# Ledger of designs, part 29: peptides against a protein of PDB entry 1LOE

Target 1, 181 residues: chain A of PDB entry 1LOE
Amino acid sequence: TETTSFSITKFGPDQQNLIFQGDGYTTKERLTLTKAVRNTVGRALYSSPIHIWDSKTGNVANFVTSFTFVIDAPNSYNVADGFTFFIAPVDTKPQTGGGYLGVFNSKDYDKTSQTVAVEFDTFYNTAWDPSNGDRHIGIDVNSIKSINTKSWKLQNGKEANVVIAFNAATNVLTVSLTYPN
Target 2, 181 residues: chain A of PDB entry 1LOE as posed
Amino acid sequence: TETTSFSITKFGPDQQNLIFQGDGYTTKERLTLTKAVRNTVGRALYSSPIHIWDSKTGNVANFVTSFTFVIDAPNSYNVADGFTFFIAPVDTKPQTGGGYLGVFNSKDYDKTSQTVAVEFDTFYNTAWDPSNGDRHIGIDVNSIKSINTKSWALQNGKEANVVIAFNAATNVLTVSLTYPN

## One batch from the design tools (peptide; made by RFdiffusion4, then SolubleMPNN)

Design b2_p26_2_s3
Fold by OpenDDE base, seed 4:
Structure b2_p26_2_s3 (fold): chain B 181 residues (1-181), chain A 26 residues (1-26)
Amino acid sequence: as target 1 above (181 residues)
Amino acid sequence: ATYTLSHTLSDEEIRSLPEYVRIGFA
């Protein structure tokens, strides 16, 4: 079984800056999103909306975020679906669970989803995941089928430091995951 | 160990997002 938790620097002890959805909850300084039971959906939204682009000017904002997550998946043959960072409409609600990570509903590109995600995927879904079956980092745009992926070796129970940056000048989205130990 | 993944988003993909968004985790 697998349990996913994470922490962000802006997470306060009062938890008022987070909107919990589904089975998402916190314990002290840690957010827990994925329970040991597969196909569950636990989400946490940062309460403050972000102005990511402006339709009047056409300007797009630069974006940088960092967080730490831990995945406990001692059984490599029976794991949950992984951890996901996403950007979505302010009124976003949990979507399809399981392999869809609670963020998407289709493997086909659907602009009405209006969602971009970075997945840290620990479960191989034959229908859309890379054929090598590796756990992977993926960038998802309006689809659970990643537009780009990179194989990633999970270090069970260890903290992964993640930085996600978007450069508006180049339109490059960069994800970095580091296990310091 | 460090893993890096980069991708260039198209203008269409960027504009597919609403102007105001929330970030979240799942």
Scores: peptide ipSAE 0.723, ipTM 0.970, DockQ to the pose 0.685
Fold by OpenDDE base, seed 2:
Structure b2_p26_2_s3 (fold): chain B 181 residues (1-181), chain A 26 residues (1-26)
Amino acid sequence: as target 1 above (181 residues)
Amino acid sequence: ATYTLSHTLSDEEIRSLPEYVRIGFA
């Protein structure tokens, strides 16, 4: 069993309510995602849609989110999937395909998924993950096969402080994960 | 320890997203 919990510390300008999907729920002011086995998915969405870009004007919105997550697994080498932040259609639903982190349903690029994700991936999937087998942070654009990755060493049970920012002027999505120690 | 990763989304990639999205966690 893997437990991932996190709390949103910053999401401008206003905090929004959460829509829970699958096994996701709030406990003690933390969002908890519990995975008993692979293919179980816990998700939470911010309830308020975000106008991220405008097809008429071409405007693109900036955003920045900060949160803390903890992955707590009985065996640090037997972690089910990991943690994923994503931007998706407002009607997005959990995806239960194996290894797809509850977000994607194929390793192939599919722009119709309309999903950008930041994965903190703790399980090696030989079909699409970096061949070195490292746990990794990945930026996923319409595919679970990350367009860019960074090797990441999970500190089991430790709080990871994450900042994810999108700069509309440059179109740069930046992910920063910091462990206290 | 700090880990940083960035990616520049192309205009096409941005336009592949819905104009209205939800942010979520999984």
Scores: peptide ipSAE 0.689, ipTM 0.965, DockQ to the pose 0.685
Fold by OpenDDE base, seed 1:
Structure b2_p26_2_s3 (fold): chain B 181 residues (1-181), chain A 26 residues (1-26)
Amino acid sequence: as target 1 above (181 residues)
Amino acid sequence: ATYTLSHTLSDEEIRSLPEYVRIGFA
C-alpha cells in the first residue's frame, strides 16, 4: 500500500476547488492519493483552467508551482507507482494506471495525448524506465517514456519540497526536489 | 538532498498542448 499526500504551497493566483477523479480525496491540509492496489488511479485536478499559450499571438506563459509531497509505503522496497504532476486538456480523465501513472496510455510519442507530466516514479517498468532501475524523476511529454530522467532516492515518509517551473523565454522546464535531510 | 532535472521543450511539444489546460496530480 502506498499513500501519496501533498500540500500545495503555491499554484495559480486564484486558489480554487479540486476536481477529484478515481480514488483521490482531500483532508483539511492535504490532498491524498491512495494507491493501495496496482492499476487503480487517484487524481485531482485544479479546477481553474490555466492559459498556457495563445495560438493567435504565439505567447507562451511562464509557470511555477510549488508543493510538498509525502510517499508513505509500508515497505520502501515495494512501493506503488509514485507521484505525478501533470498538465493536460481541461476535460482530461484518468488514463491507464499502474506504470502509466493514470496519465498516459503509450510509451510512444503521441501528440494527441496533449499531456506533459513530471513523474516521481517509484516503480521500475522495464519497457520504458531507465535501465539502471533507479527510482527517478522524469519529464514526460506525450509519452510515459520520459524525455529526461534523474535518479532519485526516495525517503519514505519524508516531505519532499518540489518546485516546477517553466520559463517561456527559454522553453526550459525545471524540476527541483529537496528533502530537508 | 536536492535533485534537479530540466528539459527544453520544443515548439512542437509546446504546441501539442491545448491553449488552456488543467493541472493535476496522480
Scores: peptide ipSAE 0.718, ipTM 0.969, DockQ to the pose 0.687
Fold by OpenDDE base, seed 3:
Structure b2_p26_2_s3 (fold): chain B 181 residues (1-181), chain A 26 residues (1-26)
Amino acid sequence: as target 1 above (181 residues)
Amino acid sequence: ATYTLSHTLSDEEIRSLPEYVRIGFA
């Protein structure tokens, strides 16, 4: 099967392969997603659509994406919502509901969202986050409530190298986050 | 430090996505 791969290592103002939404913008080679206005969301979409599956052939595509993110957080355990990677319809729009990562719009499972997300969650939401309160990586399938989670220790201000891969042969979505240190 | 998380998507979950999608960050 075909594999779509991309890596974004630098984010510049002239990044033409990104579609900025909401408060999303680039500065100093970084994509800044922090909302500038309350109840807004900053997002960026990779401009090229990805053919994930084909209803005619039944084929499912592999994909691999790699990126680096940095979270600068104050000395508080619960800081913002963290960082979110998502796969969504091509015409997806920012969702402004608080706590929903800018991706979802409900506490409930909603298949009509047609969205799979990987959250790097730095804020504990009692209603759906793991009860241990840990910052965590989560895989979200049409739901803000992660179908699977992994405790994660944020290294504040440090670059996290992320690889997200989908293996079409096994249907396994794998998230790998590495701190180089 | 490396953190790994995996999940096997069901066929239904995959088919719940559009055939064409965009990847994004938020």
Scores: peptide ipSAE 0.698, ipTM 0.966, DockQ to the pose 0.854

Design b2_p26_4_s1 (from b2_p26_4 with Y2V D6A V7T K11T K16Y F19L)
Fold by OpenDDE base, seed 3:
Parts: sequence; structure tokens; C-alpha cells
Structure b2_p26_4_s1 (fold): chain B 181 residues (1-181), chain A 26 residues (1-26)
Amino acid sequence: as target 1 above (181 residues)
Amino acid sequence: TVTLSATVDLTFLPEYVRLGFSATTS
């Protein structure tokens, strides 16, 4: 089966070939998805479509993607919602519903969204987030309510290394987050 | 290291997709 790998270190438009949506933009060093104001949505798509599976053969691609991120949230009363890595139809557009991280449009399961997301959620939404209120990583399938979650301690201002891998033989999606050193 | 896994049948997706990042503030 096909294996696709993305290693994200720099975000220059010529280097990554990104499609920016909403408030997203990039510099050589950083992809910025949100403005420093409320009620913003920012997205960036890799422009090249990925052949994720083949209906004729039934083959599903393996993939591994890695990136680093930094969240700066010095004020506990002024935090963003978090961010997602997502897989969606090629014509996907930003969603503006509050609390849905820009990828979903309601709190309900919606099979028509055809979207898988890995959320790095820094805001507790009582209606759908884990009841312990922890910041968490989640795997989302057509719903902001994750099919599985894991508590995650945000280290403010520090770079986190993320690896997201899909094993087509087992259909297991794995997310690994590490703060180095 | 924090690790999370789930079983997902990706065949509900279109055969061709795009990968991306998204973030919001409220």
C-alpha cells in the first residue's frame, strides 16, 4: 500500500504549497491560524490531494505526518479553542460554528462532513468534551465529540512534537505528542 | 509522551482528500 509522509518544519508558501483559508497565513518559520482576537477561524490545507483509498481495489493508504506546534496561553481567562489536524474532502471550507475548531458545523454527528480530525483541545466544552475538564487530544470522526480522548498537559510556550500515523492493516490511527528534553 | 489511538475505517472518506490544519478562537 501507499505510504505518505509529511514532515513540517517550515511553512513558507513555496515550500509547503498551502492553501490558506480564513485568517491563516505563514512565515518561513511559523504557520499562524488565528488572529489575536475573538471569533476567528484560520485554516491551511496542503494543496495536493491525497489518494487515501481506492474503491476498486479496497486498498487504503498508510500515512505518517509530523509537525511541531506552540501554544502561547499565558492568561487562563483568554485562551483559544485549540487546533486540529484534519483530513477532509478536497473542497472543504472553514466552518464558523463556535467551539467546533473550524472543521465541524454542529455538535451533532454529521456523516456528510466526511472529516477526520485530531484535536488538540485547550478549551472545555461541557456539552461534548470529557467530563474531567482536562485539556486533551481527541480523535474526531464526523463529530466534535471525539471517539477517543487522552488528557494532555499543555506546556505553555514550548514546542510539542506530534506524529500522526495511520496503519491501514489495522485501521488504527495513532497520535503521539512529546515535549522534547 | 502522550499517545492516543483509535480504530477508524477511512473508507467513508472520498478517495481523494486534503490534509490541513484548523484553529479557532471564541
Scores: peptide ipSAE 0.740, ipTM 0.968, DockQ to the pose 0.841
Fold by OpenDDE base, seed 1:
Structure b2_p26_4_s1 (fold): chain B 181 residues (1-181), chain A 26 residues (1-26)
Amino acid sequence: as target 1 above (181 residues)
Amino acid sequence: TVTLSATVDLTFLPEYVRLGFSATTS
């Protein structure tokens, strides 16, 4: 069938060991989260935990991460649900598939999720996605319903460079996506 | 370039977290 594969072809300069979940796996060339088959969830976690904040001092870490992803869809008019970068508890497990992107379970805010995600959403879910129906980047906090989104034009089969940065002084999470020309 | 930002107070997270990727098909 005509489905979508999601791959990460480049990571930041600091490679780490990966914990694979669901259908995710890696080769020397790429991290493959899903193959072009239906009803799959693929995840990969960096094995090293990150000390994101300290409850004793109240300090929060700054961080910058970058990666290059490729979406390969036989039919660009019908691309599978999408993929995310996420921050979650160390023992996180795959969550609901499909439109929940394997990261969330509800459109309602759920503090027990303890998950922040940057979604690269290629499929319009009327129940929670922006009404314009555009493919979009979203920032998600404990919910698949994004706290902010921006339209993004998918370039099928092309590498997109992503930089995600968090500024602890301002609490601003910034996502930048570029298709190099 | 597409740029998106949001304000997020990360102190609701556990002090230690993991970063990862997830993708789904349907």
Scores: peptide ipSAE 0.778, ipTM 0.974, DockQ to the pose 0.675
Fold by OpenDDE base, seed 4:
Structure b2_p26_4_s1 (fold): chain B 181 residues (1-181), chain A 26 residues (1-26)
Amino acid sequence: as target 1 above (181 residues)
Amino acid sequence: TVTLSATVDLTFLPEYVRLGFSATTS
């Protein structure tokens, strides 16, 4: 079986109140999205909405966010589906679990989703994931099928530092993941 | 360091959004 715990151990510089959904919860030490049990969806939203663009002016926000996550898998060769950072409507609720990471409902582009995600995908779903079977980082737009991916080697139980930046001038979303030495 | 980028036009999103984290097991 695939049992994996996903946790966020460090947030960005500005700590915000969280809205917990599904099985997500927090302690003083970390935000735990899932425990190492089957069939779970855990989410946590920053409570404050973000004004990401303005239809009146056409302005789009630049942003940088960072966090540190830990994946604890009892069996490093049989890890659960993965976790994401996502941008979604303010009233977003958990979506399809499993390989859809609780964020999407289709591998086909669905404009009604209005969701962008950065996935840290630990399980190979043959229907949409890169054919090499590697665990990977992906950028997802209205679909669980990533518009771009890059192989990433999971270090079980280790803290990974992530920076996600969006440049509004170029419309480039950049993800950087580092395991500190 | 692993770096990934993509071009995304965010104007299809609502003007106001929430950021969050999600994880799943199966």
Scores: peptide ipSAE 0.776, ipTM 0.974, DockQ to the pose 0.680
Fold by OpenDDE base, seed 5:
Structure b2_p26_4_s1 (fold): chain B 181 residues (1-181), chain A 26 residues (1-26)
Amino acid sequence: as target 1 above (181 residues)
Amino acid sequence: TVTLSATVDLTFLPEYVRLGFSATTS
């Protein structure tokens, strides 16, 4: 019964061409992944592929990306499933909706997924989410069941600044979320 | 600020990937 809109109001660092999938689209000011309607999946990909690693040299890329998102839920006690930032094959398509966030198809590790995601999960799914029931940030590897999570308090309608960084020397992926005010 | 980290070996990915965003409603 959830109706929630998910938007990215700033993304970059530089403006890029986007590939829109499902219900995702852009305006001058924002990337809208979903409107406040039921049973939707919205995605947007940066069109330029990234050379994330090189099998010939063994080199793995460092990267930093940032964005600002807004979640608008008409009822703060009834918020939809959530949204993700993800890394996937260049030909990736929308996957299972609902609690799978349009990115995964299983709670079990599936190497054929070839997908890493950072989830901003606003709905508790008993089958795989942390048992405390908190809204949370998660890091997902080939599964909707996160390899690590941290509780996060949603501020409905407010902009959250996110930085996601990968350090190739340590293989550490780091997510930072800040509500400026 | 909420900070979360994890160790991830990215070499299971294709050498070329795309970055993106996804959201769902039910």
Scores: peptide ipSAE 0.779, ipTM 0.974, DockQ to the pose 0.668

Design b2_p26_4_s2 (from b2_p26_4, 7 letters changed)
Fold by OpenDDE base, seed 3:
Structure b2_p26_4_s2 (fold): chain B 181 residues (1-181), chain A 26 residues (1-26)
Amino acid sequence: as target 1 above (181 residues)
Amino acid sequence: TVNLSATVDLTFLPENVRLGFSATTS
Protein backbone atom coordinates (compact mmCIF):
# COMPACT_ATOMS: atom_id res chain seq x y z
CA THR B 1 0.00 0.00 0.00
CA GLU B 2 1.00 3.63 -0.40
CA THR B 3 3.14 5.15 2.32
CA THR B 4 5.60 7.99 1.74
CA SER B 5 7.88 9.27 -1.00
CA PHE B 6 11.10 11.16 -0.34
CA SER B 7 12.56 13.54 -2.91
CA ILE B 8 15.34 16.09 -3.22
CA THR B 9 14.21 18.88 -5.52
CA LYS B 10 17.34 21.01 -5.21
CA PHE B 11 20.83 20.00 -4.20
CA GLY B 12 24.12 21.81 -4.29
CA PRO B 13 25.65 24.26 -4.18
CA ASP B 14 27.50 22.55 -7.01
CA GLN B 15 25.92 20.25 -9.55
CA GLN B 16 27.57 16.86 -9.23
CA ASN B 17 27.22 13.42 -10.67
CA LEU B 18 25.33 10.98 -8.50
CA ILE B 19 25.81 7.35 -7.60
CA PHE B 20 22.40 5.76 -7.19
CA GLN B 21 21.81 2.97 -4.71
CA GLY B 22 18.72 0.93 -4.01
CA ASP B 23 15.63 2.49 -5.50
CA GLY B 24 17.04 6.00 -5.87
CA TYR B 25 16.76 7.69 -9.25
CA THR B 26 16.46 11.08 -10.94
CA THR B 27 13.89 12.67 -13.19
CA LYS B 28 15.11 15.93 -14.63
CA GLU B 29 16.51 17.77 -11.60
CA ARG B 30 14.46 15.85 -9.05
CA LEU B 31 16.13 13.11 -7.04
CA THR B 32 13.63 10.55 -5.81
CA LEU B 33 14.94 8.34 -3.03
CA THR B 34 11.79 6.28 -2.57
CA LYS B 35 8.35 6.04 -4.07
CA ALA B 36 5.31 5.72 -1.87
CA VAL B 37 5.63 1.96 -1.50
CA ARG B 38 6.59 -0.14 1.49
CA ASN B 39 9.86 -1.87 2.29
CA THR B 40 12.19 0.17 0.10
CA VAL B 41 15.61 1.74 0.48
CA GLY B 42 16.84 4.50 -1.79
CA ARG B 43 20.11 6.37 -1.69
CA ALA B 44 22.21 8.70 -3.79
CA LEU B 45 25.83 9.72 -3.26
CA TYR B 46 27.72 12.64 -4.68
CA SER B 47 30.27 10.87 -6.84
CA SER B 48 33.21 13.11 -5.94
CA PRO B 49 34.88 12.16 -2.66
CA ILE B 50 35.65 14.87 -0.13
CA HIS B 51 38.92 15.08 1.76
CA ILE B 52 37.28 15.76 5.10
CA TRP B 53 40.44 15.70 7.21
CA ASP B 54 44.17 15.08 6.98
CA SER B 55 45.82 12.54 9.27
CA LYS B 56 49.28 14.03 8.77
CA THR B 57 48.40 17.56 9.83
CA GLY B 58 45.29 16.89 11.88
CA ASN B 59 43.46 19.58 9.93
CA VAL B 60 39.74 19.17 9.40
CA ALA B 61 37.80 20.74 6.56
CA ASN B 62 35.01 23.23 6.85
CA PHE B 63 32.01 22.49 4.69
CA VAL B 64 28.56 23.78 3.88
CA THR B 65 25.92 21.96 1.90
CA SER B 66 22.34 22.84 1.11
CA PHE B 67 19.37 21.09 -0.41
CA THR B 68 15.61 21.21 -0.68
CA PHE B 69 13.52 18.15 0.03
CA VAL B 70 9.87 17.15 -0.20
CA ILE B 71 8.11 14.42 1.71
CA ASP B 72 4.85 13.29 0.15
CA ALA B 73 2.62 11.07 2.22
CA PRO B 74 -0.61 10.10 0.46
CA ASN B 75 -1.99 9.33 3.90
CA SER B 76 -0.83 11.89 6.44
CA TYR B 77 -1.42 9.34 9.19
CA ASN B 78 0.76 6.76 7.48
CA VAL B 79 4.18 8.31 7.12
CA ALA B 80 7.28 6.20 6.50
CA ASP B 81 10.56 5.98 8.38
CA GLY B 82 12.40 9.10 7.33
CA PHE B 83 15.23 10.60 5.35
CA THR B 84 18.90 11.39 6.01
CA PHE B 85 21.83 13.37 4.77
CA PHE B 86 24.98 11.44 5.61
CA ILE B 87 28.77 11.38 5.49
CA ALA B 88 30.30 7.94 5.07
CA PRO B 89 33.22 5.99 3.61
CA VAL B 90 33.51 6.21 -0.15
CA ASP B 91 32.43 2.58 -0.55
CA THR B 92 29.36 2.90 1.67
CA LYS B 93 26.43 0.67 0.74
CA PRO B 94 22.72 0.84 1.54
CA GLN B 95 21.71 -0.83 4.77
CA THR B 96 18.50 -2.72 5.35
CA GLY B 97 16.42 -3.10 8.45
CA GLY B 98 13.41 -1.29 9.74
CA GLY B 99 13.90 2.14 11.14
CA TYR B 100 17.61 2.60 10.40
CA LEU B 101 16.99 4.93 7.45
CA GLY B 102 19.24 2.98 5.09
CA VAL B 103 22.35 4.22 6.89
CA PHE B 104 22.80 2.04 9.97
CA ASN B 105 22.39 -1.72 10.35
CA SER B 106 21.35 -2.07 13.99
CA LYS B 107 20.02 -0.11 16.91
CA ASP B 108 23.40 -0.28 18.65
CA TYR B 109 26.35 2.06 18.41
CA ASP B 110 28.75 0.75 15.78
CA LYS B 111 32.07 2.52 15.40
CA THR B 112 32.85 0.47 12.30
CA SER B 113 30.12 2.25 10.34
CA GLN B 114 32.20 5.44 10.35
CA THR B 115 29.11 7.43 9.48
CA VAL B 116 27.64 10.77 10.48
CA ALA B 117 24.03 11.40 9.56
CA VAL B 118 21.50 14.17 9.86
CA GLU B 119 18.13 12.51 10.12
CA PHE B 120 14.74 13.90 9.30
CA ASP B 121 12.81 11.29 11.20
CA THR B 122 9.12 10.99 10.46
CA PHE B 123 8.37 7.79 12.38
CA TYR B 124 8.57 7.25 16.11
CA ASN B 125 10.66 4.24 17.10
CA THR B 126 10.15 3.67 20.81
CA ALA B 127 13.47 1.91 21.25
CA TRP B 128 15.70 4.86 20.32
CA ASP B 129 13.79 8.04 19.42
CA PRO B 130 13.10 10.91 21.82
CA SER B 131 10.46 9.88 24.31
CA ASN B 132 8.10 12.73 23.45
CA GLY B 133 7.26 10.93 20.21
CA ASP B 134 7.69 14.03 18.06
CA ARG B 135 8.92 13.95 14.51
CA HIS B 136 12.40 15.37 14.74
CA ILE B 137 15.69 16.18 13.16
CA GLY B 138 18.72 14.54 14.69
CA ILE B 139 22.47 14.32 14.46
CA ASP B 140 23.68 10.73 14.43
CA VAL B 141 27.23 9.51 15.03
CA ASN B 142 27.65 5.81 14.26
CA SER B 143 24.21 5.20 15.75
CA ILE B 144 20.53 5.61 14.99
CA LYS B 145 20.32 6.99 18.53
CA SER B 146 20.97 10.67 17.94
CA ILE B 147 23.47 12.64 20.00
CA ASN B 148 21.07 15.58 19.75
CA THR B 149 17.57 16.14 18.40
CA LYS B 150 15.04 18.89 17.82
CA SER B 151 11.32 18.55 17.29
CA TRP B 152 10.20 19.31 13.74
CA LYS B 153 6.75 19.76 12.25
CA LEU B 154 6.47 17.97 8.93
CA GLN B 155 4.61 19.89 6.25
CA ASN B 156 3.37 17.21 3.90
CA GLY B 157 4.14 17.95 0.27
CA LYS B 158 5.97 21.21 1.01
CA GLU B 159 9.55 22.04 0.12
CA ALA B 160 11.91 22.32 3.08
CA ASN B 161 15.19 24.19 2.67
CA VAL B 162 18.10 22.70 4.58
CA VAL B 163 21.57 24.04 5.27
CA ILE B 164 24.15 21.81 6.95
CA ALA B 165 27.48 23.28 7.96
CA PHE B 166 30.54 22.11 9.82
CA ASN B 167 32.88 24.53 11.55
CA ALA B 168 36.28 22.89 11.94
CA ALA B 169 37.49 25.49 14.43
CA THR B 170 34.76 24.52 16.89
CA ASN B 171 33.86 21.01 15.66
CA VAL B 172 30.24 22.12 15.57
CA LEU B 173 27.85 20.66 13.04
CA THR B 174 24.80 22.83 12.45
CA VAL B 175 21.51 22.07 10.75
CA SER B 176 18.92 24.61 9.67
CA LEU B 177 15.54 23.63 8.26
CA THR B 178 13.07 26.18 6.92
CA TYR B 179 9.74 25.99 5.18
CA PRO B 180 9.69 29.17 3.09
CA ASN B 181 6.59 31.34 3.02
CA THR A 1 13.05 27.70 11.21
CA VAL A 2 14.34 24.70 13.12
CA ASN A 3 17.97 24.84 14.20
CA LEU A 4 20.05 22.00 15.61
CA SER A 5 23.71 21.65 16.44
CA ALA A 6 26.15 19.23 17.99
CA THR A 7 29.85 18.91 18.61
CA VAL A 8 31.38 16.17 16.48
CA ASP A 9 35.01 15.13 16.12
CA LEU A 10 35.11 14.06 12.48
CA THR A 11 38.57 12.52 12.72
CA PHE A 12 37.02 9.10 13.31
CA LEU A 13 35.92 9.16 9.67
CA PRO A 14 38.15 8.10 6.82
CA GLU A 15 40.15 10.97 5.41
CA ASN A 16 38.13 10.67 2.22
CA VAL A 17 34.36 10.37 2.39
CA ARG A 18 31.26 10.75 0.28
CA LEU A 19 28.17 12.77 1.03
CA GLY A 20 24.77 11.37 0.27
CA PHE A 21 21.07 11.05 0.86
CA SER A 22 19.14 8.04 2.10
CA ALA A 23 15.52 7.20 2.79
CA THR A 24 13.53 4.15 3.74
CA THR A 25 9.95 3.02 3.91
CA SER A 26 8.66 0.19 6.06
Scores: peptide ipSAE 0.782, ipTM 0.973, DockQ to the pose 0.669
Fold by OpenDDE base, seed 1:
Structure b2_p26_4_s2 (fold): chain B 181 residues (1-181), chain A 26 residues (1-26)
Amino acid sequence: as target 1 above (181 residues)
Amino acid sequence: TVNLSATVDLTFLPENVRLGFSATTS
């Protein structure tokens, strides 16, 4: 686990300036959230806020975002802890590290979190993760305990393409992960 | 391809939010 690194190697076509938090940084090639060291939290926010919904009209935005990530761990049997794509208040700060992925603080639902995340979870936390112990993708709403999960086989060191979309008409958030051949 | 979906009412969020990435090691 101590040698695991997480990087975003490709952003969508509308890449924005980034606000870096914790150990996150960028080069022209990639966004590095964590280096291959223990006990780190790295985050990066798109600097431009998104008007995700309007309280006057009740309208909610549709959105589609895509990125390519790489998890690189010399020991593929011990990869920790994972990474997330998240939606949070504009002034969001790093939260609890480790299994909370830097975005949450509890497995209990906490409305004050005001955070939605798509987790790519590489480490099994018995307290909240699916009991089968599989690495998984999860959708998290105000809690590290996912409202839905899907098993995912990590391909160590390989680029994974992700598309995340929200349909405001149905309130359905969709995640697609593909390892290109 | 791995596909996952869930129904989420986003109106509990602030009207203005930021998108981002986070990762941790331990």
Scores: peptide ipSAE 0.783, ipTM 0.974, DockQ to the pose 0.672
Fold by OpenDDE base, seed 5:
Structure b2_p26_4_s2 (fold): chain B 181 residues (1-181), chain A 26 residues (1-26)
Amino acid sequence: as target 1 above (181 residues)
Amino acid sequence: TVNLSATVDLTFLPENVRLGFSATTS
């Protein structure tokens, strides 16, 4: 089929076992979230839970994570739907597919979701995406409608290096995406 | 390089969470 595949080629900085959900799987140290077929949801979770904050002390953890992903579409003008990094409850399961990226179920804020995501969105959904129609990176809190976005030019078939950091002192989540020269 | 940031109060999350990846096609 002439559709888009999504893969993670590098994990880091810590090696961890993975929990596969939907169509996600690994082979030859490569995580394939989706193959080039329609109507799929593929997910993978790091098996080790993270104690991200402590309700007794009120302390929140700093964290940094990095990975490398590849989007491969036979037609660079038709790429769907997107890829996400997310933080969710330990028993999280795949959510709505398509434009909801398997992570959310609504464009409205839903506190029961308890999910934060960084989206790498390759398909324009007129109901919630930035009106300029650009492919974009977004930060999502309990909703597929991002609290902030930045235009991003996809390089089809190329590895993108991503670093995601959270500063607990400022509550700032930072995303950096680079295509190496 | 593309950079993006936002302010997020993570205390609405459970104390223990998992990190993961997700992708979809239509």
Scores: peptide ipSAE 0.785, ipTM 0.975, DockQ to the pose 0.672
Fold by OpenDDE base, seed 4:
Structure b2_p26_4_s2 (fold): chain B 181 residues (1-181), chain A 26 residues (1-26)
Amino acid sequence: as target 1 above (181 residues)
Amino acid sequence: TVNLSATVDLTFLPENVRLGFSATTS
């Protein structure tokens, strides 16, 4: 049965090489994480590692990243699990699929994960998602259960612009999603 | 525009990390 595809049509201010994992691949026009088929995990990593903090000095980097994604769902009422932007160890590999979005393995905090993610969650998982059942943006720290969420209305087939920023002075991670028209 | 924020201490991460995207279907 046909399901949802997830694509990135614009990523990063600078062109970078990508490491593809799972079903992820690229075309000239877009980075496709999943096709509209069931039981898939697709990932793509920027090949260049980021020195996000320094253990000797204690300094933490400020960063801003942006991308544009498109979700194409044959049935807007039955959309697949979702997609994420994530920060993980350099040797990170695909994790549990489905509701774990290929990034996590537990709803409980797991320090060994060493992963932060911003989820754009299109499927309601009763065990950990906000009870209102809304599609949502979430910030995840070592767990698929978000530390904070915000309802988000999916516009099927439309490009969404995302900006993710981290302020090291405040330790605040900020996500902004806009559907320009 | 939808905005979301949270406080995160990133020092639990390795000093060197990779950024990426992931998506799943089921």
Scores: peptide ipSAE 0.785, ipTM 0.975, DockQ to the pose 0.673

Design b2_p26_4_s3 (from b2_p26_4 with Y2V D6A V7T K11T K16N F19L)
Fold by OpenDDE base, seed 5:
Structure b2_p26_4_s3 (fold): chain B 181 residues (1-181), chain A 26 residues (1-26)
Amino acid sequence: as target 1 above (181 residues)
Amino acid sequence: TVTLSATVDLTFLPENVRLGFSATTS
């Protein structure tokens, strides 16, 4: 596959300190997860933990987060491997690279992963991706094999605005992606 | 706009988690 860079140009709703992992780093008003080089994993975590649910009360938190990302590839027909937003244990570390997007290690459900991810998958992996071969958004639970997907058309080099919301009353996670232009 | 939703029971997660971003090349 050809080299692809992934960046985040806007964060929200709150500006937080970041924990950088792998090849991820920050410059002025920009988080770069990967450079245009092969075989890299880049991650960044919001430093502040979130109390996502409470075992004593059984309450689960509502949350909304938003960000803007950019994918830059020299060849729009060959973009790899993908970008994710994820929720994981506070001590989470980079996982398997390539098609596993640095957040999972298996296509089989693994409860020990304790990870939920929203993938923006730019490369077709025959073993687990939708058979139509389209670039897609996916919701992943303890597996790189998504529980739901939707086709998505990449606009190379353009900013995509994303909103991710979780409704605790319905347990519904919703992802919205918009190219403003 | 592309919108995607799914039902997820988050109680399998630790009570305290971190949010993050990840990307890979190969």
Scores: peptide ipSAE 0.781, ipTM 0.974, DockQ to the pose 0.673
Fold by OpenDDE base, seed 1:
Structure b2_p26_4_s3 (fold): chain B 181 residues (1-181), chain A 26 residues (1-26)
Amino acid sequence: as target 1 above (181 residues)
Amino acid sequence: TVTLSATVDLTFLPENVRLGFSATTS
């Protein structure tokens, strides 16, 4: 696949210090996960851990996070491989690259992953992606094979505003992506 | 706006987690 750069240009109110992994880095307020070069994995973690649930009480946190990302590809017909927001153990490290987005290692459910991700998948992997071949948003639970997906039209080089919310009362994770006009 | 939802029981996660971003090229 052709080279693609992934950047986050705006962070929501929950902006924190970042831990960089792989090829990820920042300049000012711009987070660059990958440059337009092949075979890269770039990650960035918010440094502060989140107490997402409590085993003693059973309470689960509500959360809302937002960010703005940009995908820049020299050729809109060949964009690889994707961008992901994820929730993972505090000591998480980069995982398999390419179609696994640096977050997962298998299309099979793997409880040891302990990872939930929202993928913005720009490359069709026939082994696990929706058969229509569309670029898509996906919600992933311990697997690169999404539990739900929705087609999404990439606007190359444009800022996409994303809101990700979790409602603990319903256990519903909601992703909203908007390209402002 | 594109909206996607799913039901996820987060209690399989560690109680403490980190949020992050990842991207790959190939």
Scores: peptide ipSAE 0.780, ipTM 0.974, DockQ to the pose 0.677
Fold by OpenDDE base, seed 3:
Structure b2_p26_4_s3 (fold): chain B 181 residues (1-181), chain A 26 residues (1-26)
Amino acid sequence: as target 1 above (181 residues)
Amino acid sequence: TVTLSATVDLTFLPENVRLGFSATTS
């Protein structure tokens, strides 16, 4: 049964090679993480590692990344789990288990994951998602249970522009999502 | 525009990381 496809249609600002994992692939037009089929996990990593902090000096990097994504759900009432932008060890591998977005491997906090994720969660999981049941953006630290969330209205088939920024002076990670007019 | 922020101490990560995208359909 068809469910939901997840695609990244614009990358920015730097052109980088990608490491594809699971069912992820690319065309000239877009990076497709999953097709509208069940039981799929797809990932893509920017091949170049980022030196995000230095243990000798304690300095942490600032970073800003942006992308445009599209979620296509043939049935708007049956939308799949969601997708994430994530930061993980260089040898990170796709994780299985429905609801964990291919990034985490259980519902419990796991410090060994060493992963930060920004989730664009389109499916309500009663065990860990906000109780209001809304589709939401979340910031995840070693856990599918977000440290903070914000309700988000999915526009099926529309391009959403995302900017994710980290300010090292304040340790604040900021996510902005806009559906352009 | 929807905006979300959180304070995160990234020093628990390895010094070198990769950025990526992931999705599932269950």
Scores: peptide ipSAE 0.774, ipTM 0.972, DockQ to the pose 0.663
Fold by OpenDDE base, seed 4:
Structure b2_p26_4_s3 (fold): chain B 181 residues (1-181), chain A 26 residues (1-26)
Amino acid sequence: as target 1 above (181 residues)
Amino acid sequence: TVTLSATVDLTFLPENVRLGFSATTS
């Protein structure tokens, strides 16, 4: 049976080379992370590394990134598993699939992961997701179990605009998602 | 608009990282 496809239709603002992993690929129109088939992991990395902080000075970078994604699910009641934006070591490789979204391997905090992710989670995993069962945005630190979440209503087939910002002065990571009309 | 925030100390990351996207189906 068909499942969910995840695509990035806008990213940047500057065009960058991408490193494709798993089933991820690109067309002229969009970056497709997964097709509507089961048991897939698709990833794409910006080729250029980011100097996120400096160990000599202790300075941490401020950053803002934005992108637009589309989720296409043949059945909106059965959408799997989710989409993430992540920050990881330069040599990062696909991790556990399914509910781990290809970025983590544990619901327990694992410092060796060295990964931060913003998840747009479309499937309820009882072991770690918010008990209300809502599709949600989550901020994940070295674990698929989010440190914070907020309910989000999926609009199937529609473009969602996302802005992710980090304020180094406050250490606050902020995610904003908007479905334009 | 849906907005979510959290406090994260990023200094546990390597100094150099890559940004990316990931999605899964099962």
Scores: peptide ipSAE 0.781, ipTM 0.974, DockQ to the pose 0.681

